# Peptides against a protein of PDB entry 5H65, part 129

Target 1, 294 residues: chain A of PDB entry 5H65
Amino acid sequence: QYLERTPLCAILKQKAPQQYRIRAKLRSYKPRRLFQSVKLHCPKCHLLQEVPHEGDLDIIFQDGATKTPDVKLQNTSLYDSKIWTTKNQKGRKVAVHFVKNNGILPLSNECLLLIEGGTLSEICKLSNKFNSVIPVRSGHEDLELLDLSAPFLIQGTIHHYGCKQCSSLRSIQNLNSLVDKTSWIPSSVAEALGIVPLQYVFVMTFTLDDGTGVLEAYLMDSDKFFQIPASEVLMDDDLQKSVDMIMDMFCPPGIKIDAYPWLECFIKSYNVTNGTDNQICYQIFDTTVAEDVI

## One batch from the design tools (peptide; made by RFdiffusion4, then SolubleMPNN)

Design b2_p15_6_s4 (from b2_p15_6, 8 letters changed)
Fold by OpenDDE base, seed 1:
Structure b2_p15_6_s4 (fold): chain B 294 residues (1-294), chain A 15 residues (1-15)
Amino acid sequence: as target 1 above (294 residues)
Amino acid sequence: SLSQKDLEELEKILS
């Protein structure tokens, strides 16, 4: 794509929608904290929601652990089941269902676990030993996903979430529709279970200044802008540091804006109507920032 | 298939 560079002062006078190439300094950005800038986005209904906090997940799994696994749902053609009784004061019943591939148990690195009654800590530990974990509960006739407020699939440190609005959940036996029960692709699992998967996105507002004008531009991006996946950044300290370094480079603390580096990016304008009030807004698109080599 | 070692590790996590 090619566009001639347009000064902000000219952009501010033009009607929307239009696309622009700009060169501006990042005067400021919001939110300042990385964990506040990572959201979940539904590709279908386009709603944004917060990534659940660890405390929220603890509550969900604690509640799930109060339910007793139904013995009638154990050991089906899809999975083999084993029950553990914890040695803590409550003596929780934890059911682990090992999903089989064509009637055969796979290797641990290929195995999907369905978990009833597990804590967040236990589930996280299991997800590091096995391929994937799905938290489930006993339904009337089949196992069912525990709660869409929690991850529907955990792979290593990656938590996959589904949209409550757009999903129409199906029972766990629908995993039978998957021909390959070893790779456990999140999108395939979601499709089988009637889940619309949410996407991790960076959501930020940039205040851009090129000396001729100032405008705010919205950033919603999953992995292009920073070349870092939003889905992984919250669980990886090195990735967090990288994002922080990038932002500090463009918006360094303790110095005046005239010393800031120039940011080249693409923005698009669009109209927003709020009652009788019409406003033109701007969004960053198709932009990748890169660090300069010292 | 799953090894006894795998099950032992799982037991350790869930015990």
Scores: peptide ipSAE 0.466, ipTM 0.942, DockQ to the pose 0.012
Fold by OpenDDE base, seed 5:
Structure b2_p15_6_s4 (fold): chain B 294 residues (1-294), chain A 15 residues (1-15)
Amino acid sequence: as target 1 above (294 residues)
Amino acid sequence: SLSQKDLEELEKILS
């Protein structure tokens, strides 16, 4: 993709929509905190949502644990079930359903667990021992997804979320439609259960300055800009440090902007109508930060 | 298939 470099002063005078290649310095950015810049985006309704905090998930799973697993739904052709009673004061019952592949239990690294009554801590520990975990509850005739406010699928440290507005949930037996019950691809699981999966995205506003002009550009990117998946960054300290280092490189604290490195990127302009006012906004696209900054 | 060790680890988590 080739575009001739255009100075910001020229861009600021042009109508939208247009695409540009620019070379500018990152004067500032917001939000400053990484955890505030990671959001969930629905590809269908385009709503941006906050990533649930651990405290939010704790409440959801505590509520789920108040419900007793239905014995009628245990041990089907799809899964084998086991029940545990915890040693806490409440004697909480936890049901774990091991999903089978063609009637046979797979290896732990290929096995999907359906869990009723588990805590966030327990679920996270299980997801590190088995392939995947789905929090479920006993429905009228089948197991069902517990709550779309919580992850519908947990793989290792990755929490997969679905859109409440766009999803039409189907019962757990619809996992039977999957020919391969070993890999548990999130998109395939979502499709089987009627879930529209949300996408993790970095959401930031960059103030760009090339010496001829200043403009704000919006960044919404999942894994291209930083070459780091937004889906993994919140659960990985090393990835967080990497993002911080990148931002510090382009916008170093305590240093004058004259010494800042140049950022080369693509931006597109677009019109936004706000009442009687027409505003031109800018968004970064198809951009990867370079290792060697000039 | 799932091993006995897998089930033991599971029990430790859920106990």
Scores: peptide ipSAE 0.467, ipTM 0.942, DockQ to the pose 0.012
Fold by OpenDDE base, seed 4:
Structure b2_p15_6_s4 (fold): chain B 294 residues (1-294), chain A 15 residues (1-15)
Amino acid sequence: as target 1 above (294 residues)
Amino acid sequence: SLSQKDLEELEKILS
């Protein structure tokens, strides 16, 4: 487990795969904008995808709002239903289904809402008042998840997404399999509905320089490197500022690299072969950056 | 159970 520190010049001469401990300065990094570095990653198929933009979600929910809730699917043993007709010219119908626990409606902070026809704004407001919200639509025999391009579960400001490639969606009544219908753990909800949940990750490329050589290393990390969850950073200004401060500390603008602090980290090398081209790449692993490390 | 206040807040959001 323990690795001796190896200079970059030595690493650059060695074959892959290998693991190293290094001490280097962060000469530069890509992308420079935080929102561009946060991605969704599938733990099964390993596909990386962009976090949907608000505009994308607006379109999805607008499309969903054009569908009429099926009255036959309202008020089951699992949930109680209420219907609203909006005051706009088209009279949009919104169905809210309150999931019950053992036949009893729980407290708002324990209550899962299933919503048909809600806008992004409405759904976000509801998620701040209740435990969680699932956007749904009326299927043939049961309520179904609206669209995996949108969150399958919204808790407060956290949007939980599922992998389209790996998920095999099941109907809403499968939530009955959950013994605890008060906490609404995202992984449990996902499992019940046949969803493979995506993971928020920071994805960056670091250019590292220890004075002996220069090396590019790939970072894919969910919460260890910055000690900040990638799942929360996009919706929290303070967390964004914290990440920016960390990056500015290691790579301060407008000063010489000689004044940069040293970064201690672990990297692993691996081979990448594309046809006749073979190259060695590097990835950061098991690394936490500590503040005030100079 | 859900309070009247909770339902009123929901009504405010959706009306």
Scores: peptide ipSAE 0.466, ipTM 0.942, DockQ to the pose 0.012
Fold by OpenDDE base, seed 2:
Structure b2_p15_6_s4 (fold): chain B 294 residues (1-294), chain A 15 residues (1-15)
Amino acid sequence: as target 1 above (294 residues)
Amino acid sequence: SLSQKDLEELEKILS
């Protein structure tokens, strides 16, 4: 749809909800640190969550490694199992279950590993050599997902997380419902296991100024605004630099706002009520930053 | 199926 450009001063006095096209300068933004701006968002309950840090995952996997794999759950029609005892003094048991496709083990690039007792380091190494890794534990009757506080699926450097609130976990044997056991599409895996997958999103607040007024606009975007996936940015230094460059371009430090480039974007207004207090807020939507802004 | 090389790499990671 087409929207005429509206000055901020006009927007600021209008009722919500409405949609606007604006042209403004990015006076400031927060948070300033990129890692603070990347969150996990549930598409169902809309709760925002922090992306777990490496230290958080270490603890989870260390705890998982204290449990011994259940022998009776090894080697099913779904997977072949192999057990390792680490060479460290504790002799940690690690079970790796290789998911089969129609009873046949696939190639490594198509193979899903279910791992019990692995460390974060080991799991990460495995995820770079096999298609996917799911951290699991031995349940009463079947393997189960280890912990939704950890990734339910790791593919390469991408950690896929699920919503604890909205997910109703099902046991690993439900992966049998997947016809294609080679591509391991995250959404399909999530569906089979009863997981509502979380989405990586950039979450930022922009202070916009077009000379007629100043407006704060909320940005929650997964991959459109920067044309960079939020799911990949934390694991890619080049992508991080790109985002930083974009933000520095629109909001250069040590430079007067008069020299800032103009940002054209769409914003929508919405009402927020806290008790008796009603406030109009604004959110950026359907916007991609221009590569060349003059 | 999984190659012997794949298993060797697993061994290196998990042993």
Scores: peptide ipSAE 0.467, ipTM 0.943, DockQ to the pose 0.012

Design b2_p15_7_s1 (from b2_p15_7, 7 letters changed)
Fold by OpenDDE base, seed 5:
Structure b2_p15_7_s1 (fold): chain B 294 residues (1-294), chain A 15 residues (1-15)
Amino acid sequence: as target 1 above (294 residues)
Amino acid sequence: SLAEQLLALHQEWLE
């Protein structure tokens, strides 16, 4: 819908909720570090979580590697299994299960791997050679997802995470419910395993100033604002540079605000109750920043 | 590497 441009001074005097079109300068923003602005969001419980760092994942997979694969769970109708003993001083047992499609082993680019005892480095290398990788562990009667603190599905450089609060995990054999075991759509895998997928989002706070007033606006966006997927930015240096360039364009360092470009965007106001205090907050929505400032 | 070994094994199983 079309909205007339409203000055910030007028917006600051109005009750919530309302929607506005504004033209303002980005005086400042937080967090300043890009990696701090990328979060995981649950569409059901709406919790925001930190994206696990490499060090966090290393710990999880190291712990998983201390467990011995159960021989009784090898080679089912769903998958063919192979076990390795590493030649290093640790002598880890690594089990890899190749998921079959109707009893037939698919090509590598269509094949899902289930891995027990693998390191992050090993898993990442495998995800570049096969369609997908799921880190698993031996349960009592079946293979199970290793840990929701780690990705439930890795495709190339994309790590798919699930919500611990909203998910009710099911065993690996539930992948049998998938008619097509070659495409491995993340949402389908999640559904089969009882996982509520988390969404990558940019989370930032903008301080906006149009010369008539100043307000803070909240940004939570997955791929619209920067036209860059939040799910890919952490693993791609070029995408990171692009986001940094955009932010530097609107908020250039070492330059006075008078020389800042104007930002056109939509914001919505909403009420937040903090105890006995009622506060009006603002959120950016349906906004895409252009490469060139209009 | 493990990945290379698995690829080789996978190819063998496909043949």
Scores: peptide ipSAE 0.408, ipTM 0.919, DockQ to the pose 0.011
Fold by OpenDDE base, seed 1:
Structure b2_p15_7_s1 (fold): chain B 294 residues (1-294), chain A 15 residues (1-15)
Amino acid sequence: as target 1 above (294 residues)
Amino acid sequence: SLAEQLLALHQEWLE
């Protein structure tokens, strides 16, 4: 898209909604810590929520591990089951269900595991050896997703979450609706189980200054702005370093703003009503950080 | 069988 560059002072005088192309310096941004800027966003209800911490997941899985797998739900046409009884931890029982593709057990790199009673550590180990892992529990008549507060699907180091508000969970046997039970596309799994997938997004507030004016612009972006997926950044040190380097480049510590590079981006204005007050806010959109800075 | 092999591996991971 093409827009003429507009100075911030002019933008600040105009009514919303409008779209602008700007050239400004990043005076400051918040939050300052990367892990605080990564959120989960529902595409339907638009609720933003925090990414669960490891400690949160530990609690959920520990609670799940206190439940005994129902033997009646083992070994269906959909999956083959195996139960382990730990030697320690009060004889905790862990059930692993290997999902079959048309009655045939696929290779590990194509296999979905349903795990009942597993710890976070165990689940993480399995997710690195098998295609996917779903934490489950024994329901009355079928296996069910353990808890939407935990990932509904784990693939490698990627944790897929669902919206509690918008999801209407269905039992595990609904995975039968998937023709191909080897690829395990997250969206397909979610659809089969009645889950509305949440999206990882970077959420930041930029204070932009072009010398004519200053405004705050909101950034909510999944993978375009940094060209780094928000879904992967928390689990990849190199990606984290890359984001940090980008932010340090545009907002370098210890130097004056006059020496900051110029950031070119698109912003849109919109109206927000707070009681009797009408406020104009700004959001960054359709912007990719340039590799070369001026 | 393949299943048995995978189960064996899993057991190792649980330990």
Scores: peptide ipSAE 0.258, ipTM 0.836, DockQ to the pose 0.012
Fold by OpenDDE base, seed 3:
Structure b2_p15_7_s1 (fold): chain B 294 residues (1-294), chain A 15 residues (1-15)
Amino acid sequence: as target 1 above (294 residues)
Amino acid sequence: SLAEQLLALHQEWLE
C-alpha cells in the first residue's frame, strides 16, 4: 500500500494498470456545476444515470394519481389503509397505507407509509413527518412499487433509487420478511423488494498539473473525497457551499495556477478499448481532500 | 388513536 510519489511525466509513459501517489495542482475540472456532477451509479452493472429532476418526478406521480387504488388490497396484516378523495375539480383518490410492526402501528418517526396517488409535494411533506415513504400502485394481487424511475424510498430529503436493469421487483408484502419494521434501512427495504439500490456519486474529471506533465483523472466517489455524501448534497445548501468552497480552494477562479495549492491524491491507470483504439485512463481513488481544508 | 392522528394529519395536507 505504500506508494512513493511519482511525477506525472513518468506516469504518462507507463503501461496500465498501475497505482500511483501524486502531488499536483488542480488546473481545472468539469463539470463546473455541482448539480451536474452528481449521478446515480449501479454497483452491479455500473451504469451511470442522471438524478431525476423534480419535473420528472411530477410527471410520474401525476400519472400514478390517475390510477384508482384497489379496495381489495387495503388493510392487510402488514398495513392499515385510508383513502381520500380530493375535492378538486378533477377528483383524485389517494390511498395511504401505514405499515405496522407486528400488528402495531409505530410512531410517526418509525412509520413507513405506502402511498398511492400522491403528488410529489404531498409525498415530500409526508417524508418530513414520517420515517419513510414508498410510492406504490395497486397490482393484481398486491401493492407494487410505482416506478423505478421514481424513488423507491424517501426518507426526509433523501431519495433512494433502484436500478431498472438489475432489479427484479417483488410485491410489497415481501416487506414482511423484515424483522424490524421501524428503522427502515434502505438496503434492507431494497433487498426485500428485489431492488438493487443505486448509489449517489460525485462524477468529475480533474485536470492535474504538477509542472512535469498534465493528466486527466476521473473521480467517481460517494462520500470519501469531500467527506460529504453525494446523496445529501443536492438538498442541503450548506453542503453545497462546502463542496464549492473546497473546489474554489483547490481551483480558485481568476487566479494564476502558480498560486494554487498542491493536491495529494492516489490515481490508478486502466486500459479502455474503443474499437481499435486503446487508451489509458486514470481514476482518483482512496483520496480525501476535506481534511486539508479544515 | 395514533392511527387516527396520522390520518388526520395527512388529510389536512390533501385539502
Scores: peptide ipSAE 0.273, ipTM 0.840, DockQ to the pose 0.012; fails the geometry check
Fold by OpenDDE base, seed 4:
Structure b2_p15_7_s1 (fold): chain B 294 residues (1-294), chain A 15 residues (1-15)
Amino acid sequence: as target 1 above (294 residues)
Amino acid sequence: SLAEQLLALHQEWLE
């Protein structure tokens, strides 16, 4: 889309809603720590949630491991099952269910594992060797997703989460509806299980200054702004460094703002009402940062 | 079989 560049001083005087193209310097941003800027966003209810920490997941899986797998739910037409008894003091029973494709066990890179009683560490190891892992528990008549507070699907290092508010969970046998049981597309899995998948997003507030005025703009973006997926950044040191480098480039520490590069972006204004107070807010949209901006 | 190999591998990880 095409918009003429508008100075911030002019924007600040106009009513919302409107869209603008701006050229400004990034005076400051928050939060400063990358891990604090990555959130989970529901596309339906629009709630923002924190990405669970490893400690949170440990607790969930530890609790799940206290439950005994139901032997009656083993070895169905959908999956082949194996149960392990750990040699630790508690003697945990871990059940792994290998999902079959039309009755045939696929290769590891195509295989979905359903696991009950596993620790986070064990699950992560499996996710690095198999296509996908779903933490499950024994329900009354079928296996069920363990907890939406934990990932419903783990693929490699990517944890896929679902919205507790919008999801209506269905039992594991609903995976039978998937024609292809080898690719395990997260959206397809979510649909089969009645899950509304959450989206990883970068959430930041930029303070922009073009010399005519100062404006705070909200950024909520999944993968366009940095050209880096928010879903992968937390688990990839190189991607984290890249984001940090980008931010340091636009907002370098220890130097004057006069030396900052110019940032060109699109912002939209919108009205926010808090009780009797009405304010105009701004959000960055349809913007990709370029490193060659001076 | 493939299943046996995968199960064996998993067992190793749990130990």
Scores: peptide ipSAE 0.273, ipTM 0.841, DockQ to the pose 0.012; fails the geometry check

Design b2_p15_7_s2 (from b2_p15_7, 7 letters changed)
Fold by OpenDDE base, seed 2:
Structure b2_p15_7_s2 (fold): chain B 294 residues (1-294), chain A 15 residues (1-15)
Amino acid sequence: as target 1 above (294 residues)
Amino acid sequence: SLWEQLLALHEQWSL
């Protein structure tokens, strides 16, 4: 839909909710560090969570490795299993389950691995060679997802997370319901396992100034604003540099705001009630930064 | 085979 450009001074006087097209300069933004701006968002409950750090994952997988794989759960129609015992003082057991497609082991690039007792390092090595990896544990009657605090699916360097609040976990055998056991689409895997997948999002606050007024606008976007997926940016140095360059372009350090480029975007106003206080807030939507707006 | 590949990795891991 077409919206006429509205000056910020006019917007600031209007009641919410409304949608606007604006042209403004990015005076400042927060957080300044990219890694702080990437969050996990649940599309159902709208909870925002931090992306777990490697250290957090290490702990989770270390804890998982303290549990011994149940021999009774090995080698089903769904997967073939192999167990190792480490030679170190811990003597932990690691079980790897190769998910079969119609009873046949697929190629590595099509194969899903279930891993029990693996370290983060081991899991990462496997995820770089095989299609996907799911960290699991031995449940009462079946293998189960290890922990929703850890990825439910790892594909290459991408970690897929699920919402603890909205998910109702089902056992691993529910993967049998998947018709396609070669591509391992994250959403399909999530659905089979009763997981509500979280979405990587950029979460930022922009201070916008068009010379008539100043307002703060909230940005929550997965891949449209920067044309860079939030899901990939943390693991790709080039993408990180690209985002940094974009932000530096719109908000160059050490330069006066008069020299800043103009940003064209859509914002929507909405009401936020905190007790007796009613506040109007603004959110950026349906906006892609483009070089031609400079 | 996938098993062979995993075994190779396992050796590298020195499990």
Scores: peptide ipSAE 0.068, ipTM 0.801, DockQ to the pose 0.013
Fold by OpenDDE base, seed 1:
Structure b2_p15_7_s2 (fold): chain B 294 residues (1-294), chain A 15 residues (1-15)
Amino acid sequence: as target 1 above (294 residues)
Amino acid sequence: SLWEQLLALHEQWSL
């Protein structure tokens, strides 16, 4: 999109909705901590959720581990099952189900595991060796997803979550609808299981100042603004450092705003109604941070 | 085999 640059003072006087191209300095931003800026967003109901912490997942998986796998649900046409009884923890039972492709076990890097009774640590170890892991539980007639508060799919270090509000869960046998059971695409898995997948997004508020005016602009972006996926940043120290460097570049601590670089971006205005009051808000869109700092 | 690999991991985890 081509838009002429508009000063903030002019924008602040105009009615919404409109789109603008601006050149401004990033006076400040919130939240300041990166982990607080990463959220889960539902594309259907648009609810924002916090990314579960390790402690939250531990609780969920500990609870799941107290349940005994149902022997009747083992070794189906879809998967082969193995059960272990731990020596400790009062003989906790862990069931791992290896999903087959046309009755044949695939290679580890192509294999989906369904795990019942596993701890977070065990699941993480498995996810580093096998293609994907789904935490499950024994239902009445079939295996079922354990809990939408936990990932429905774990691939390496990436946790895929589903929306509790929008999802209508189906049993694990619905994975049979997938013709190719060697490439486990998260969206395909979600569709088969009746899950509306959540999207990782950066959520931030920027205070922008171009010398003519000041406005706050909302940023909700998954991978365009920083050219870094929000889905990967929490598990990658180098990516975290990169984001921090970018933010420090535009909003350097300890110096005056006059020395800040200029940020060029697109913003759109929109109306928000609060009772009888109408407020105009702004959102950053279609913006990528440039390599060149002006 | 996948089973052997998992068993090896199981032992490592001291399950």
Scores: peptide ipSAE 0.066, ipTM 0.798, DockQ to the pose 0.012
Fold by OpenDDE base, seed 4:
Structure b2_p15_7_s2 (fold): chain B 294 residues (1-294), chain A 15 residues (1-15)
Amino acid sequence: as target 1 above (294 residues)
Amino acid sequence: SLWEQLLALHEQWSL
């Protein structure tokens, strides 16, 4: 897509919607803390929500652990089950279900576990050993997803979340519809279970200045802008450092803006109506930030 | 086996 570069002063005078290519300096950005910039976005209803914190998940799983696994739901054609009773914590029962592929247990790196009554710590330990983990509960006739406030799928350190608004949950036996029960693609799992998966996104507001004008632009991006997945950044120190380095490069602390590097990006304008007030807003799109900036 | 692996984890968890 080719667009001529337009100065900010000209853009600020034009009606929306329009697309622009700009060259500007990043005067400032918000939020300043990386963790605050990572959100969950629904591609269907477009709701933005916070990524649950560890404390939030602890509560959810503690509550789930108060429920007893239903013995009638153990050992189906889909999965083999093992149940433990803890010696402490009032004899908490934990059920782990190993999902089979055509009646055969796959290798650990290909195996999906369903866990009932597990703590966050236990689930995380399992997710580091096995391909994937789904926290579940005993329903009336089948296992069901525990809670959409928690991840519906955990793969290593990646937590996959679903939209409460848009999802229509189906029971665990619907995983039978998956031909391949070894790769456990999150989108396929979500589809089988009636889940609309949420997307991790960086959400930031950039204040851009090209010397002719100042413009505030919104950034919502999953993996293109930084060339770093928002889904992985929260659990990877190196990725966090990389993002921080990029932001420090464009907006170095203690340095005058005259010395800032130029940022080239695309922005689109759009109209926002709030009551009787009409406002033109701007969003960064289709932009990748280069690491080497002169 | 997967079961053996889980049992090992179970022991570590002291479940």
Scores: peptide ipSAE 0.067, ipTM 0.798, DockQ to the pose 0.013
Fold by OpenDDE base, seed 3:
Structure b2_p15_7_s2 (fold): chain B 294 residues (1-294), chain A 15 residues (1-15)
Amino acid sequence: as target 1 above (294 residues)
Amino acid sequence: SLWEQLLALHEQWSL
């Protein structure tokens, strides 16, 4: 839908909800650190969560490693199992289950591994060699996802998380419902296991100034604004640099705002009730920053 | 094979 450009001073006087096209300078933004701006968002309950840190994952996997794999759950029609006992570390047991496609083991680049008792380091190593890895534990009757506080699926360097609130976990054997057991699409895996996948999003607050007024606009975006996936940025130095460059372009340090480039974007206003206080807030939507913007 | 690959990794990890 076409919207005419509206000055911020006019927007600030209007009731919500409304949509606007604006042209403004990015006076400032928060948080300043990229890693702080990346969150996990549930598309159902809309809860925002922090991306777990490596230290958090280490604890989860260490705890998981204290559990003994159940021998009764090994080698099913779905997967072939191998177990190791460490010589050190008081005999930690690690079980790896190779998921089969129609009873046949696929190639490593197409193979899903289920792992019990693995460390984060080990899991990461496996994820670099195989298609994907799911941390699991032995349940009463079947393998189960280890913990939704950890990734339910690791593909390369990408960690896929699920919503604890909205997910109703199903056992690993539900992966049998997948016709294609080679591509391991995260959404398909999630559906099979009863997981509501969380979305990586950039969450920022922009202070916008067009010379007529100043307003704060909220940005929650997964891949449109920067044309960079939030899901990949934390693990890719080049992508991080790109985002930093974009932000530096629009909000260059050490110079006055008069020299800042103009940002064209769409914002929507909405009402927020904080106790007895009603306020109008703004959110950026359907906006892609172009490198050629001047 | 997948097993051989895993074993190789396992050896590297010194599990």
Scores: peptide ipSAE 0.071, ipTM 0.806, DockQ to the pose 0.013

